# Designs tried in a protein design run: peptides against a protein of PDB entry 3T7K. Part 9

Target 1, 248 residues: chain A of PDB entry 3T7K
Amino acid sequence: KAEKILARFNELPNYDLKAVCTGCFHDGFNEVDIEILNQLGIKIFDNIKETDKLNCIFAPKILRTEKFLKSLSFEPLKFALKPEFIIDLLKQIHSKKDKLSQININLFDYEINGINESIISKTKLPTKVFERANIRCINLVNDIPGGVDTIGSVLKAHGIEKINVLRSKKCTFEDIIPNDVSKQENGGIFKYVLIVTKASQVKKFTKLINDRDKNETILIVEWNWCVESIFHLNVDFTSKKNVLYQKK

## One batch from the design tools (peptide; aimed at target 1 H26)

Design b1_p10_8_s3 (made by RFdiffusion4, then SolubleMPNN; from b1_p10_8, 3 letters changed)
Fold by OpenDDE base, seed 2:
Structure b1_p10_8_s3 (fold): chain B 248 residues (1-248), chain A 10 residues (1-10)
Amino acid sequence: as target 1 above (248 residues)
Amino acid sequence: MEIVEPPEFP
């Protein structure tokens, strides 16, 4: 069916999109529209797998979803597009009224607000955002909203190799892992990095660390610190935003 | 195919 619909066009674009969707297309696409999109070089996947070499995200705006956050780890993320791209494309293709010889839809007209060329360009870097920040091993409290598996999966996609889950009520100093990074030339390495949800956890962990490993560097942050770092593809260590405790 | 979207994080 798709071939007959597309046969009216003299030339078909190849968009070369391997995409996931978030905040849009919950009902998916019908088989004909999937086939149309595939003939235009647009393949939509249900889930993120590294093997699929995803390069695109569809979303109405910047979202704090697992898919959106992980899309910023694509190698590269070529496009972050509004769902209107697909809607307008399919609408033009199904329109019998217009003697359209060509599909003229510019991808750049459908960019997600706030995902600019500067962000896209950083996805071409050989390192992930937390790798560049010298954050390899972190401690994550077990009561984190969204769950440790989802949060940990997002953090791993962005270059954190080891997620240590802390049982916030029962943990001891021995349960806290160091951020084992070789001294790279570029900037302050924190020996202990922790993501916490409560001020009581800050008091507990700072005491445990300072009592047992005096004078070591500590970074305790909220989840929002990670999210902002991902959305900017940069860790700003000069900012105190979402930092609960810092010892240099 | 139902695209199951994970919730937004707070």
Scores: peptide ipSAE 0.048, ipTM 0.681, DockQ to the pose 0.048
OpenDDE base, seeds 1, 3, 4, 5: peptide ipSAE 0.039, 0.027, 0.047, 0.046; ipTM 0.672, 0.663, 0.682, 0.682

Design b1_p10_8_s4 (made by RFdiffusion4, then SolubleMPNN; from b1_p10_8, 3 letters changed)
Fold by OpenDDE base, seed 5:
Structure b1_p10_8_s4 (fold): chain B 248 residues (1-248), chain A 10 residues (1-10)
Amino acid sequence: as target 1 above (248 residues)
Amino acid sequence: MEIVKPPSFP
């Protein structure tokens, strides 16, 4: 069916998109439209798998979804597009009115607001955002909204190698892992990095660390610190935003 | 240098 629909075009673009969707296309696509999209070099996947070499995200705007946050870890993220790209594309293809010789849809017209070339360019870097920030090992409280698996998966996608889940009520100093990074000359390395959800956790962990490992560097942040770092593909250690405790 | 901020937990 798709071939017959596409046969009216003299030339078909190859968009070379391997995409996931978030905040759009909840009902998916019909078989014909999937086939059409596939013939145009647009492959939409249900889930993020590294093996799929995803390069695109469809979303109506910047979202804090797992898929959106992970899309910024694609190697590279080529395009972050509004769903209107697919809608307009399919609409043009299904249109009976004009014997359009060509599909006239430009990807660049459908960019998600706030995902600019500066962000896209950073996805071409050989390192991940937290890797560049010398954050290899983090401590994550077990009561984090969204769950440790989802949050942990996002963090890992962005270069955190080890996620230590802290049982906030029962943990001791010995349960807290150091951020074991080789001293790179250039950058504030925090020995202890923690993501927490409660003021009581800040008090607890700062005490535990300072009592047992005095004068060590500590970074305690909210999840929003990670999110902002991901959205910028840069860690700003000068910012106090979403930092709960910092000892340099 | 120490920075302490009250948590802004939703």
Scores: peptide ipSAE 0.034, ipTM 0.708, DockQ to the pose 0.016
OpenDDE base, seeds 1, 2, 3, 4: peptide ipSAE 0.024, 0.024, 0.027, 0.024; ipTM 0.651, 0.664, 0.670, 0.653

## One batch from the design tools (peptide; aimed at target 1 R64)

Design b1_p11_1 (made by RFdiffusion4)
Pose (drawn by RFdiffusion4):
Structure b1_p11_1 (pose): chain A 234 residues (1-94, 102-181, 189-248), chain P 11 residues (1-11)
Amino acid sequence: KAEKILARFNELPNYDLKAVCTGCFHDGFNEVDIEILNQLGIKIFDNIKETDKLNCIFAPKILRTEKFLKSLSFEPLKFALKPEFIIDLLKQIHQININLFDYEINGINESIISKTKLPTKVFERANIRCINLVNDIPGGVDTIGSVLKAHGIEKINVLRSKKCTFEDIIPNDVIFKYVLIVTKASQVKKFTKLINDRDKNETILIVEWNWCVESIFHLNVDFTSKKNVLYQKK
Amino acid sequence: SPPDEELPSSS
């Protein structure tokens, strides 16, 4: 059936996209539209799996979704495209000249896309390997944890903030000895006291979740930035 | 499926 629709075309382009959509196409399309996309070398996965080697993301804009943030750890991310690409493409299908350049997500330029080819992840480059994360983090630890691990963090230690003792805190073994991601000022006080009591001469970095998000969007951890840094001892 | 939600700020 989709072949009949496509039998009208002398030649079909191979867009060679392995993509997820975020902020769009939250199920699929109709079955015909889907089979057409595959015939054009466009495959859209429901969720991100490391071994599918996704290279594309469809999104209306830069988004803070788990999918958008994880797309910045594709190896490499080749295309970040507005949904209008698929829309214009299917409109024409129903010769093919829709291109991959008229549909960039504004704010995601080549300089950032290119950093996804780097042989390191953003937090791996920043020597942030093992972190502690408060259990009450918005988005929940499983998701935030998945995003941070997708960006080079190997160990996520979750702290029940009200209950945890110093012994529960894991060092950042790879440089900050202790890295914590927190929600409340009430947590900054408790953690700096605990660590200062028990490991006075060591280094500490305490940041908000937004610090990690900014680092991902820039694919760079800027240690000279005070934005979203709640406490540091270096 | 439901729309994807943005991850909120911790501040």

Design b1_p11_1_s1 (made by RFdiffusion4, then SolubleMPNN; from b1_p11_1, 3 letters changed)
Fold by OpenDDE base, seed 2:
Structure b1_p11_1_s1 (fold): chain B 248 residues (1-248), chain A 11 residues (1-11)
Amino acid sequence: as target 1 above (248 residues)
Amino acid sequence: MEPDKELPSSS
């Protein structure tokens, strides 16, 4: 069926997209449309797997979904596109207008607002955003909204190797792991990095660390600090936004 | 497919 539909075109583009969708196409695609997309070099996957070498995301806008946040860790992310690309493409292909010799849809017309070339270019870097920031090991409170597994998975996709989950009410100093970074790349190294949800946790962890390791560097941030760092593919240590406590 | 949930914003 797809071949018969595409046979009216003299030349078919190869878009070379391996994509996931977020915030769109919840009902998926019919078999004919999937085959059409496949013949155009567009493969849509249900889930993110590193082995699939994903290079594209479809979303209506910047979203705080696991898929969207992880898409910024693709190597590289080639395109971040609005779902209208697929909609318009399929609409053109299903159009009975006899005179369409070519598919004429430009990917660049469908870019997600706020995912610019500067962001895309950073996905070509050999390091992840938190690697570049010298953040390898973090402490994460167990009561974080969204769950430690999902948040942890996003953070790992962006170069955090070790996530220590802290039982906020029961944890002691011995439960807090240091950020063990042997390589000084460009940036400040914090010995203790913590993601917390409450001011009471800031007070607790600051006390525990300062009582036992008084001279060490501490960074305590909100989840939004991580999200903003991912959306920019850069950690701005000069910004106090979403930083709850910092000791240099 | 279940719709992807946005992760909560820090309050």
Scores: peptide ipSAE 0.447, ipTM 0.909, DockQ to the pose 0.786
OpenDDE base, seeds 1, 3, 4, 5: peptide ipSAE 0.446, 0.445, 0.446, 0.445; ipTM 0.909, 0.909, 0.909, 0.909

Design b1_p11_1_s2 (made by RFdiffusion4, then SolubleMPNN; from b1_p11_1 with S1K E5K)
Fold by OpenDDE base, seed 5:
Structure b1_p11_1_s2 (fold): chain B 248 residues (1-248), chain A 11 residues (1-11)
Amino acid sequence: as target 1 above (248 residues)
Amino acid sequence: KPPDKELPSSS
């Protein structure tokens, strides 16, 4: 059926998209439309898997979904597109009116607002955002909203290798892991990095660390610090936004 | 499919 629909076009684009969707297409696509999209080099996946070599995200806007946050870790993210790209494409293809010799849909017209070339270019870097920031090992409180698995999965996608889950009520200093990064001479390495949810946790962890490992560098942040770092694909250590405690 | 949930803000 898809072949018959596409046969009216003399030339078919190959968009070369391997995509996931978030915040759109909740009902999915019918079989014919999936076949059409596949013939145009658009493959939509249900879930993010590294093996799929995903290069595209469909979303109406920047979202704080697991998929959207992880899409910024694609290697590279080639396109972050509004769902209207697919909608307009399928509308043009199903249109009976125009003997269109060609499909006239440009990917660049459907960019998600706020995902510009500067963001896309950073996804071509050989390192992940937290890797570039010398954040390899973090401590994550177990009571984090969204759950440690989801949050941890996003953080790992962005170059955090080890996530230590802290049981906030019972944890001791010995439960806190250091951020074991090779001392590169480039300043800004924190020995202890923690993501917390409450001011009481800041007080607890700062005391535990300062009492046992005096003069060490500490970074305690909120989840929003991670999200902002992901959205910018850059860690700004000069910003105090979403930083709860910092000791250099 | 259920809609993807936005991860909560820490603020």
Scores: peptide ipSAE 0.541, ipTM 0.944, DockQ to the pose 0.812
OpenDDE base, seeds 1, 2, 3, 4: peptide ipSAE 0.538, 0.540, 0.541, 0.540; ipTM 0.943, 0.944, 0.944, 0.944

Design b1_p11_1_s3 (made by RFdiffusion4, then SolubleMPNN; from b1_p11_1, 4 letters changed)
Fold by OpenDDE base, seed 5:
Structure b1_p11_1_s3 (fold): chain B 248 residues (1-248), chain A 11 residues (1-11)
Amino acid sequence: as target 1 above (248 residues)
Amino acid sequence: KEEDKELPSSS
């Protein structure tokens, strides 16, 4: 069926997209449209797997979904596109209008607002955003909204190697892991990095650390600090936004 | 299927 539909075109583009969708196409695609997209070099996956070498995301806008946040970790993210790309493409292909010699849909016309070339360029870097920030090991409170697994998965996609889940009510100093990074001469390295949800946790963890390891560097942030860092593919240590406690 | 839900804001 797809071949017969596409046979009316003299040339078919190869978009070379391996994509996931977020905030769009909840009902999926019919088998014919999937096959059409496949013949155009557009493969849509249900889930993010590293083995699939995903390079594209479809979303109506910047979203705080797991898929969207993880898409910024793609190597590289080539395109972040509005769903209208697929919609318009399929409309053109299904159009009964006369011999369209070519499919005239440009990927660049469908860019998600706010995902610019500066963001795309950073996805070509050999390192992940938190890796570049010398954040390898973090402590995450167990009561984080969204759940430790989802949050942890996003953070790992962005270069955090180890996520230590803290049972906020019962944890002691010994439960807090250091951010074990080699001292790079030029980077603000925090020995303890924590993502917390409550001011009471800030008070608890700052006390525990300062009582046992008084001279060490501490960074305590909220989840939004991570999200902003991901959306910019850069950690701004000069910003106090979403930083709950910092000791250099 | 990964839940296609927006992760909550901390603020």
Scores: peptide ipSAE 0.441, ipTM 0.882, DockQ to the pose 0.588
OpenDDE base, seeds 1, 2, 3, 4: peptide ipSAE 0.441, 0.438, 0.439, 0.441; ipTM 0.881, 0.881, 0.880, 0.883

Design b1_p11_1_s4 (made by RFdiffusion4, then SolubleMPNN; from b1_p11_1, 5 letters changed)
Fold by OpenDDE base, seed 2:
Structure b1_p11_1_s4 (fold): chain B 248 residues (1-248), chain A 11 residues (1-11)
Amino acid sequence: as target 1 above (248 residues)
Amino acid sequence: MEEDKELPSSK
């Protein structure tokens, strides 16, 4: 029983973690270890639900998984930790040799490389990354690798309200939705934002838009542009990386 | 737990 195992400690930490795992713990945890973790204030969930108020992710490194990308939208993300935190914690708890009256494991020693305090601090902002970038409505091609539902779900977690799925072969100009954002004084609003996979789509959509309205602003990007924006919790409009077409 | 697939890179 977890209680009997933990009874050897005079004081138990409360880590206050509500976490998901990605790229680790595929086999899950046994019932005893889950109960141990729960008593230490560590709750691990199988899936991301907004109602659970998740604040932590376990992963061996930065990953391009749905869970990892969505974890950067947590409000806030308190910790992004390596699985070794749990491994070392459970190892210490199960150790019969350690006359340790206290659990001595520091969360900060297990931070995922590349998820620094600057990134964590941005998760405390009242807005999402694409919201801050004035990207509310996007067009997404239907043939995107990873699927429109998964990609769309990640984008929505990061502040995109409306995702219009374009049937790349059959779409017309009327199928393309504008990015309906109020004119903010600071400029940099693109009327049409599109995520595409192929150069032929760039040619098609630029033609469709420019034939109907030559003066409109257009941003056409790859999925990697979104991923990099999420990993940095910042949209860099000065970068040409993963931008396929830009008209200001 | 289902193995979380990494979303493909455009590269």
Scores: peptide ipSAE 0.408, ipTM 0.886, DockQ to the pose 0.735
OpenDDE base, seeds 1, 3, 4, 5: peptide ipSAE 0.406, 0.404, 0.408, 0.407; ipTM 0.887, 0.886, 0.887, 0.888

Design b1_p11_2 (made by RFdiffusion4)
Pose (drawn by RFdiffusion4):
Structure b1_p11_2 (pose): chain A 234 residues (1-94, 102-181, 189-248), chain P 11 residues (1-11)
Amino acid sequence: KAEKILARFNELPNYDLKAVCTGCFHDGFNEVDIEILNQLGIKIFDNIKETDKLNCIFAPKILRTEKFLKSLSFEPLKFALKPEFIIDLLKQIHQININLFDYEINGINESIISKTKLPTKVFERANIRCINLVNDIPGGVDTIGSVLKAHGIEKINVLRSKKCTFEDIIPNDVIFKYVLIVTKASQVKKFTKLINDRDKNETILIVEWNWCVESIFHLNVDFTSKKNVLYQKK
Amino acid sequence: SIDVDEIEDLL
């Protein structure tokens, strides 16, 4: 059936996209529209799996969804495209000349896209390997944890903030000896006291979640930035 | 430069 629709075309382009959508196309399209996209070398997965080697993201804009943040750890991310690409493409299908250049997500330029080819992840480059994360983090630890691990963090240690003792805190073994992601000033005081009491001469970095988000959007950890840094001892 | 304070938190 979709072949009939496509039988009208002398030649079909191979867009070669393995993409997820975020902020769009939250189920699929109709079955015809889906089979057409495959015939054009466009495959859209429901969720991100490391072994599908996704290279594209469809989104109306830069978003703080798990999918958009994880797309910045594709190997590599080749395309970050507005949904209008698929829309214009299917509109024409129903010769094919829709291109991959008229549909960039504003704010995601080549300089950032290119960093996804780097042989390292953003937090791996920053020597942030093992972190502690408060259990009350907005988005929940499983998701935030998945995003951070997708960006080079190997160990996520979750701290019940009200209950945890110094012994629960894991060092950042790879440089900050202790890295914590927190929500409340109430937590900054408790953790600096605990660590200062037990490991006085060592280094600490305490940041908000937004510090990690900004680092991912820039694919760079800027240690000279005070934005979203709640406490540091270096 | 991207400012995260201008981006809605969807998590």

Design b1_p11_2_s1 (made by RFdiffusion4, then SolubleMPNN; from b1_p11_2, 4 letters changed)
Fold by OpenDDE base, seed 3:
Structure b1_p11_2_s1 (fold): chain B 248 residues (1-248), chain A 11 residues (1-11)
Amino acid sequence: as target 1 above (248 residues)
Amino acid sequence: MIDVDKIENQL
């Protein structure tokens, strides 16, 4: 069916998109439209798998969804596009108007606001954002909104290797893991990195660490610190935004 | 119509 619809075009673009959708296309696509998109080099996947070599995300705007946050870890993310790209493309293809020689839809006209070339370029770097920041092992409180599995999965996509889940009420100093990164001479490495949800946890963990390991470096942040770092694909250690406690 | 209210859970 798709071939008959596309036969009216003399040339077909190959967009070379391997995409996921977030905040759009909840009902999916019909079989004919999936086939049309596939003929145009657009493959849409339900879930993110590393094996699929995803390079695109469709979303109406910047979102804090698992899919959106993980899309910034693609290698590279080539395009972050509004769903209107697909909508307008399919409308043009299903239009019964005369022999359109070409599909005239430019990907660049559909960029998500706030995902610029500076962000896209950073996805071409050989390292992940937290890897570049010398954050390998973190402590995550078990009461984090969104759940430890989802949050942990996003953090791992961005280069965190080990996530230690802390039972905030029951944990002791021995439950807190160090960020085991080899001291590079010029980089402020935090021995303890923690993501917390409450001021009471800051007080607790700061006390536990300082009582047992008095001279060590500590970074305690909110989840928003991680989100901002992901959206910028850069960790700004000069910013106090979303930092709850820092000891250098 | 992009139903913004049906967006997946935001973290």
Scores: peptide ipSAE 0.447, ipTM 0.836, DockQ to the pose 0.152
OpenDDE base, seeds 1, 2, 4, 5: peptide ipSAE 0.445, 0.446, 0.446, 0.445; ipTM 0.836, 0.835, 0.836, 0.834

Design b1_p11_2_s2 (made by RFdiffusion4, then SolubleMPNN; from b1_p11_2, 4 letters changed)
Fold by OpenDDE base, seed 5:
Structure b1_p11_2_s2 (fold): chain B 248 residues (1-248), chain A 11 residues (1-11)
Amino acid sequence: as target 1 above (248 residues)
Amino acid sequence: MIDVDKIENEL
């Protein structure tokens, strides 16, 4: 069916998109439209898998969804596009206007507001954002909104190798893992990195660490610190925003 | 069919 619909075009673009959708296309796509998109080099996936070599996300705007946050870890993220790209594309293709010899839709016209070339360029870096920040091992409290699995999956996509889940009520100092990174010459390395949800956890963990290892470096942040770091693809250690405790 | 029916939560 798709071939017959596309046969009216003399030339078909190859967009070379391997995409996921977030915050759009809740009803999915019909089989014909999927086939059409596939013929145009647009493959949409249900879920993010590293093996799929995803390079695109469709979303109406910047979102804090798992898919959107993980899309910034794509290698590279080539395009972050509004769903209107697909809508307009399919509309043009289904249009019975005989005069359309070519599909005339430019990807660059559909960029998500706030995903600029500076962000896209950072997705071409050989390292992930937290890797560049010398954050390899973190402690995550078990009461994190969104759940430790989802949050942990996002963090891992961005270069966190090890996520230690802390049972905040029962944990001891021995349950806290160090951030096992070799001292690189030019970066503040925190021996203990923790993501927490409340001030009582800050008090608890700072006490536990300082009582046992009073000279060590500690970074305690809220989830929003991670989100901001992901959205900028940069960790700003000069910012106090979303930092609950810092000891250098 | 892309089963996009899951309302994705913001984190």
Scores: peptide ipSAE 0.394, ipTM 0.786, DockQ to the pose 0.119
OpenDDE base, seeds 1, 2, 3, 4: peptide ipSAE 0.392, 0.390, 0.391, 0.391; ipTM 0.783, 0.787, 0.782, 0.786

Design b1_p11_2_s3 (made by RFdiffusion4, then SolubleMPNN; from b1_p11_2, 3 letters changed)
Fold by OpenDDE base, seed 5:
Order: C-alpha cells, then sequence, then structure tokens
Structure b1_p11_2_s3 (fold): chain B 248 residues (1-248), chain A 11 residues (1-11)
C-alpha cells in the first residue's frame, strides 16, 4: 500500500533517521504509515538499544523521560525533532493534491526548542559527559525516585561504568565504592561520588567517609545535578546547584 | 505496531 501512495512522488527523500519517540505518538503508527516512513529512511523503534545506532528522538519538548535523557547519549544525536515533523510528512504524503511531485519538509524546521547545535555537537564527542568529568563509579541510594534500574540505565548511557546501589538504612563505609579513576592532570577527581535523595543521607555518608578517610574528596549530589549535566552535556564543577556536599 | 503506550514517567 505504501508503495502505491509514494509512487506519485518523483523523488523521495532519505532522512536516515533511527528514532525513538517520547511524550508523543502514544497510539503508535498504523502499518501503512510505518511502511511509508521506512521508505523515507525513517525507522522508529519502541525502545533504546545501543545496537540500533539511534540518531534521532521525537518529543514535543525537552522532557525528563528515560528516552529523552538517553537520547542525549546517542552517537551522535543528529536530530531532536518535534512530532509535527512526522505529522506534516504523513499529511503531505496522504494528501491527494496531484501537484505534489516532491516531499517538501525540512528536518531543521522541526527542531525541539532548547536542543541547540552546541548540544548536538557535544554528542559527536568520543566520550560521554560523565566520562569527561572523571566520574566512572558512583554510589546511588536505593530510594531514588524512578528506581535504581531506570536511573542507573540513564547514568550508564552517559558514561557511568559502575553503579553501586546503597541500601541507605543499613549501609556502612565498606558498602561505599570509590570512583576508580586515574588522576588526570587537569580535572578535579572526586574519590567518592554519591547520588542521594535527602539530607539525612548526606549526613550519614559524609560521616562514614570522613571518619574512615578524612582527607578524601567527596561529591554528594541530587539527581537534578545529573539531569542538568546531561541536558548541558557538561559537568560544571563550579556550580553549587544540586550539590549537597562537596569536599575538594 | 509501535506500542508507544507506555506512559513514560519523568525522572
Amino acid sequence: as target 1 above (248 residues)
Amino acid sequence: MIDVDEIENEL
């Protein structure tokens, strides 16, 4: 069916999109529209898998969904597009107006507000945001909203290699893992990095670490610190925003 | 059909 619909166009664009959707297209796509999109080089996936080499996200705006946060880890993220791209594309294709010899839809007209070229350019870097920040191993409290698996999956997508889940009520110093990174010459390396949810955890972990290793560097942040770092594809160690405790 | 029916939570 798609071939017959597309046969009226003299030239078909190849958009070369491998995309996921978030916050849009809840009802999915019909089989004909999926086939049409596929013929235009637009493949939509249900879930993010590294093997799929995803390069695009569809969303109405910047969202804090797992898919959106992970899309900023794509290698590269080529496009972050509004769903209106697909809507307008399909509308043009299904339009029976005989005069449309060509599909005239430009991807650049559908960019998500706030995803600028500076962000896109950083997705072309050979390293992930937390890797560049010398954060390899983190401690994550088990009571994190969204769950340790989801949060952990986002963090791993952004270059965290090891996530140690802390049972905040029962954990001891021995349960806290160091951030095992070689001292690179030009960056503040924190030996202990922790993501926590509440002030009582800050007090607990700072005490545990300082009582056993009083001279070590500690970074304790809230989840929003990670989110801001992801959205900027940069860790700003000069900012105190979302930092609950820092010892250099 | 892309089952996009999962209400994605914001984190």
Scores: peptide ipSAE 0.386, ipTM 0.780, DockQ to the pose 0.119
OpenDDE base, seeds 1, 2, 3, 4: peptide ipSAE 0.381, 0.382, 0.384, 0.381; ipTM 0.777, 0.778, 0.777, 0.778

Design b1_p11_2_s4 (made by RFdiffusion4, then SolubleMPNN; from b1_p11_2, 4 letters changed)
Fold by OpenDDE base, seed 5:
Structure b1_p11_2_s4 (fold): chain B 248 residues (1-248), chain A 11 residues (1-11)
Amino acid sequence: as target 1 above (248 residues)
Amino acid sequence: MINVDEIENEL
């Protein structure tokens, strides 16, 4: 069916999109529209898998969804597009106006507000945001909203290699893992990095670490610190925003 | 069919 619909166009664009959707297209796509999109080089996936080499996200705006946060880890993220791209594309294709010899839809007209070229360019870097920040191993409290698996999956997508889940009520110093990174010459390396949800955890972990290893560097942040770092594809160690405790 | 039906929570 798609071939017959597309046969009226003399030339078909190849958009070369491997995309996921977030915050849009809840009802999915009909089989004909999926086939049409596939013929235009637009493949939509249900879930993010590294093997799919995803390069695009569809969303109405910047969102804090797992898919959106992970899309900033794509290698590269080529496009972050509004769903209107697909809507307008399909509308043009289904339009019975005989005069459309070509599909005339430019991807650049559908960019998500706030995803600029500076962000896109950083997705072309050979390293992930937390890797560049010398954060390899983190401690994550088990009471994190969204759950440790989802949060952990986002963090791993952004270069965290090891996530240690802390049972905040029962954990001891021995349960806290160090951030095992070689001292690179030009970056503040924190031996202990922790993501926590509440001030009582800050007090607990700072005490546990300082009582056993009083001279070590500690970074304790809230989840929003990670989110801001992801959205900027940069860790700003000069910012105190979302930092609950820092010892250099 | 791409089942995009999962209401994705914001984190």
Scores: peptide ipSAE 0.397, ipTM 0.811, DockQ to the pose 0.119
OpenDDE base, seeds 1, 2, 3, 4: peptide ipSAE 0.395, 0.395, 0.395, 0.394; ipTM 0.810, 0.810, 0.809, 0.810

Design b1_p11_3 (made by RFdiffusion4)
Pose (drawn by RFdiffusion4):
Structure b1_p11_3 (pose): chain A 234 residues (1-94, 102-181, 189-248), chain P 11 residues (1-11)
Amino acid sequence: KAEKILARFNELPNYDLKAVCTGCFHDGFNEVDIEILNQLGIKIFDNIKETDKLNCIFAPKILRTEKFLKSLSFEPLKFALKPEFIIDLLKQIHQININLFDYEINGINESIISKTKLPTKVFERANIRCINLVNDIPGGVDTIGSVLKAHGIEKINVLRSKKCTFEDIIPNDVIFKYVLIVTKASQVKKFTKLINDRDKNETILIVEWNWCVESIFHLNVDFTSKKNVLYQKK
Amino acid sequence: SNPYDYNVELL
């Protein structure tokens, strides 16, 4: 059936996209539209799996979704495209000349896309390997944790902030000895006291979640930035 | 139809 629709074309382009959509196409399309996209070398997965080697993300803009943040750890991310690409493409299908250049997500330039080819992840480059994360983090630890691991963090230690003792805190073994991601000032006081009491001469970095988000959008951890840094001892 | 998801979760 989709072949009939496509039989009217002399030649079909191979867009070679393995993509997820975020902020768009939340189910699929109709079956015909889907089979057409595959015939054009466009495959859209429901969720991100490391072994599908996704290279594209469809999104109306830069978003803070798990999918958008994880797309910045594709190996490599080749295309970050507005949904209008698929829309214009299917509109024409129903010769094919829709291109991959008229549909960039504004704010995601080549300089950033290119960093996804780097042989390292953003937090791996920053020597942030093992972190502690408060259990009350907005988005929940499982998701935030998945995003941070997708960006080079190997160990996520979750702290029940009200209950945890110093012994629960894991060092950042790879440089900050202790890295914590927190929500409340009430947590900064508790953790600096605990660590200062028990490991006075060591280094600490305490940041908000937004510090991690900015680092991912820039694919760079800027240690000279005070933005979203709640406490540091270096 | 509208292709956009306005109720997407943001972190």

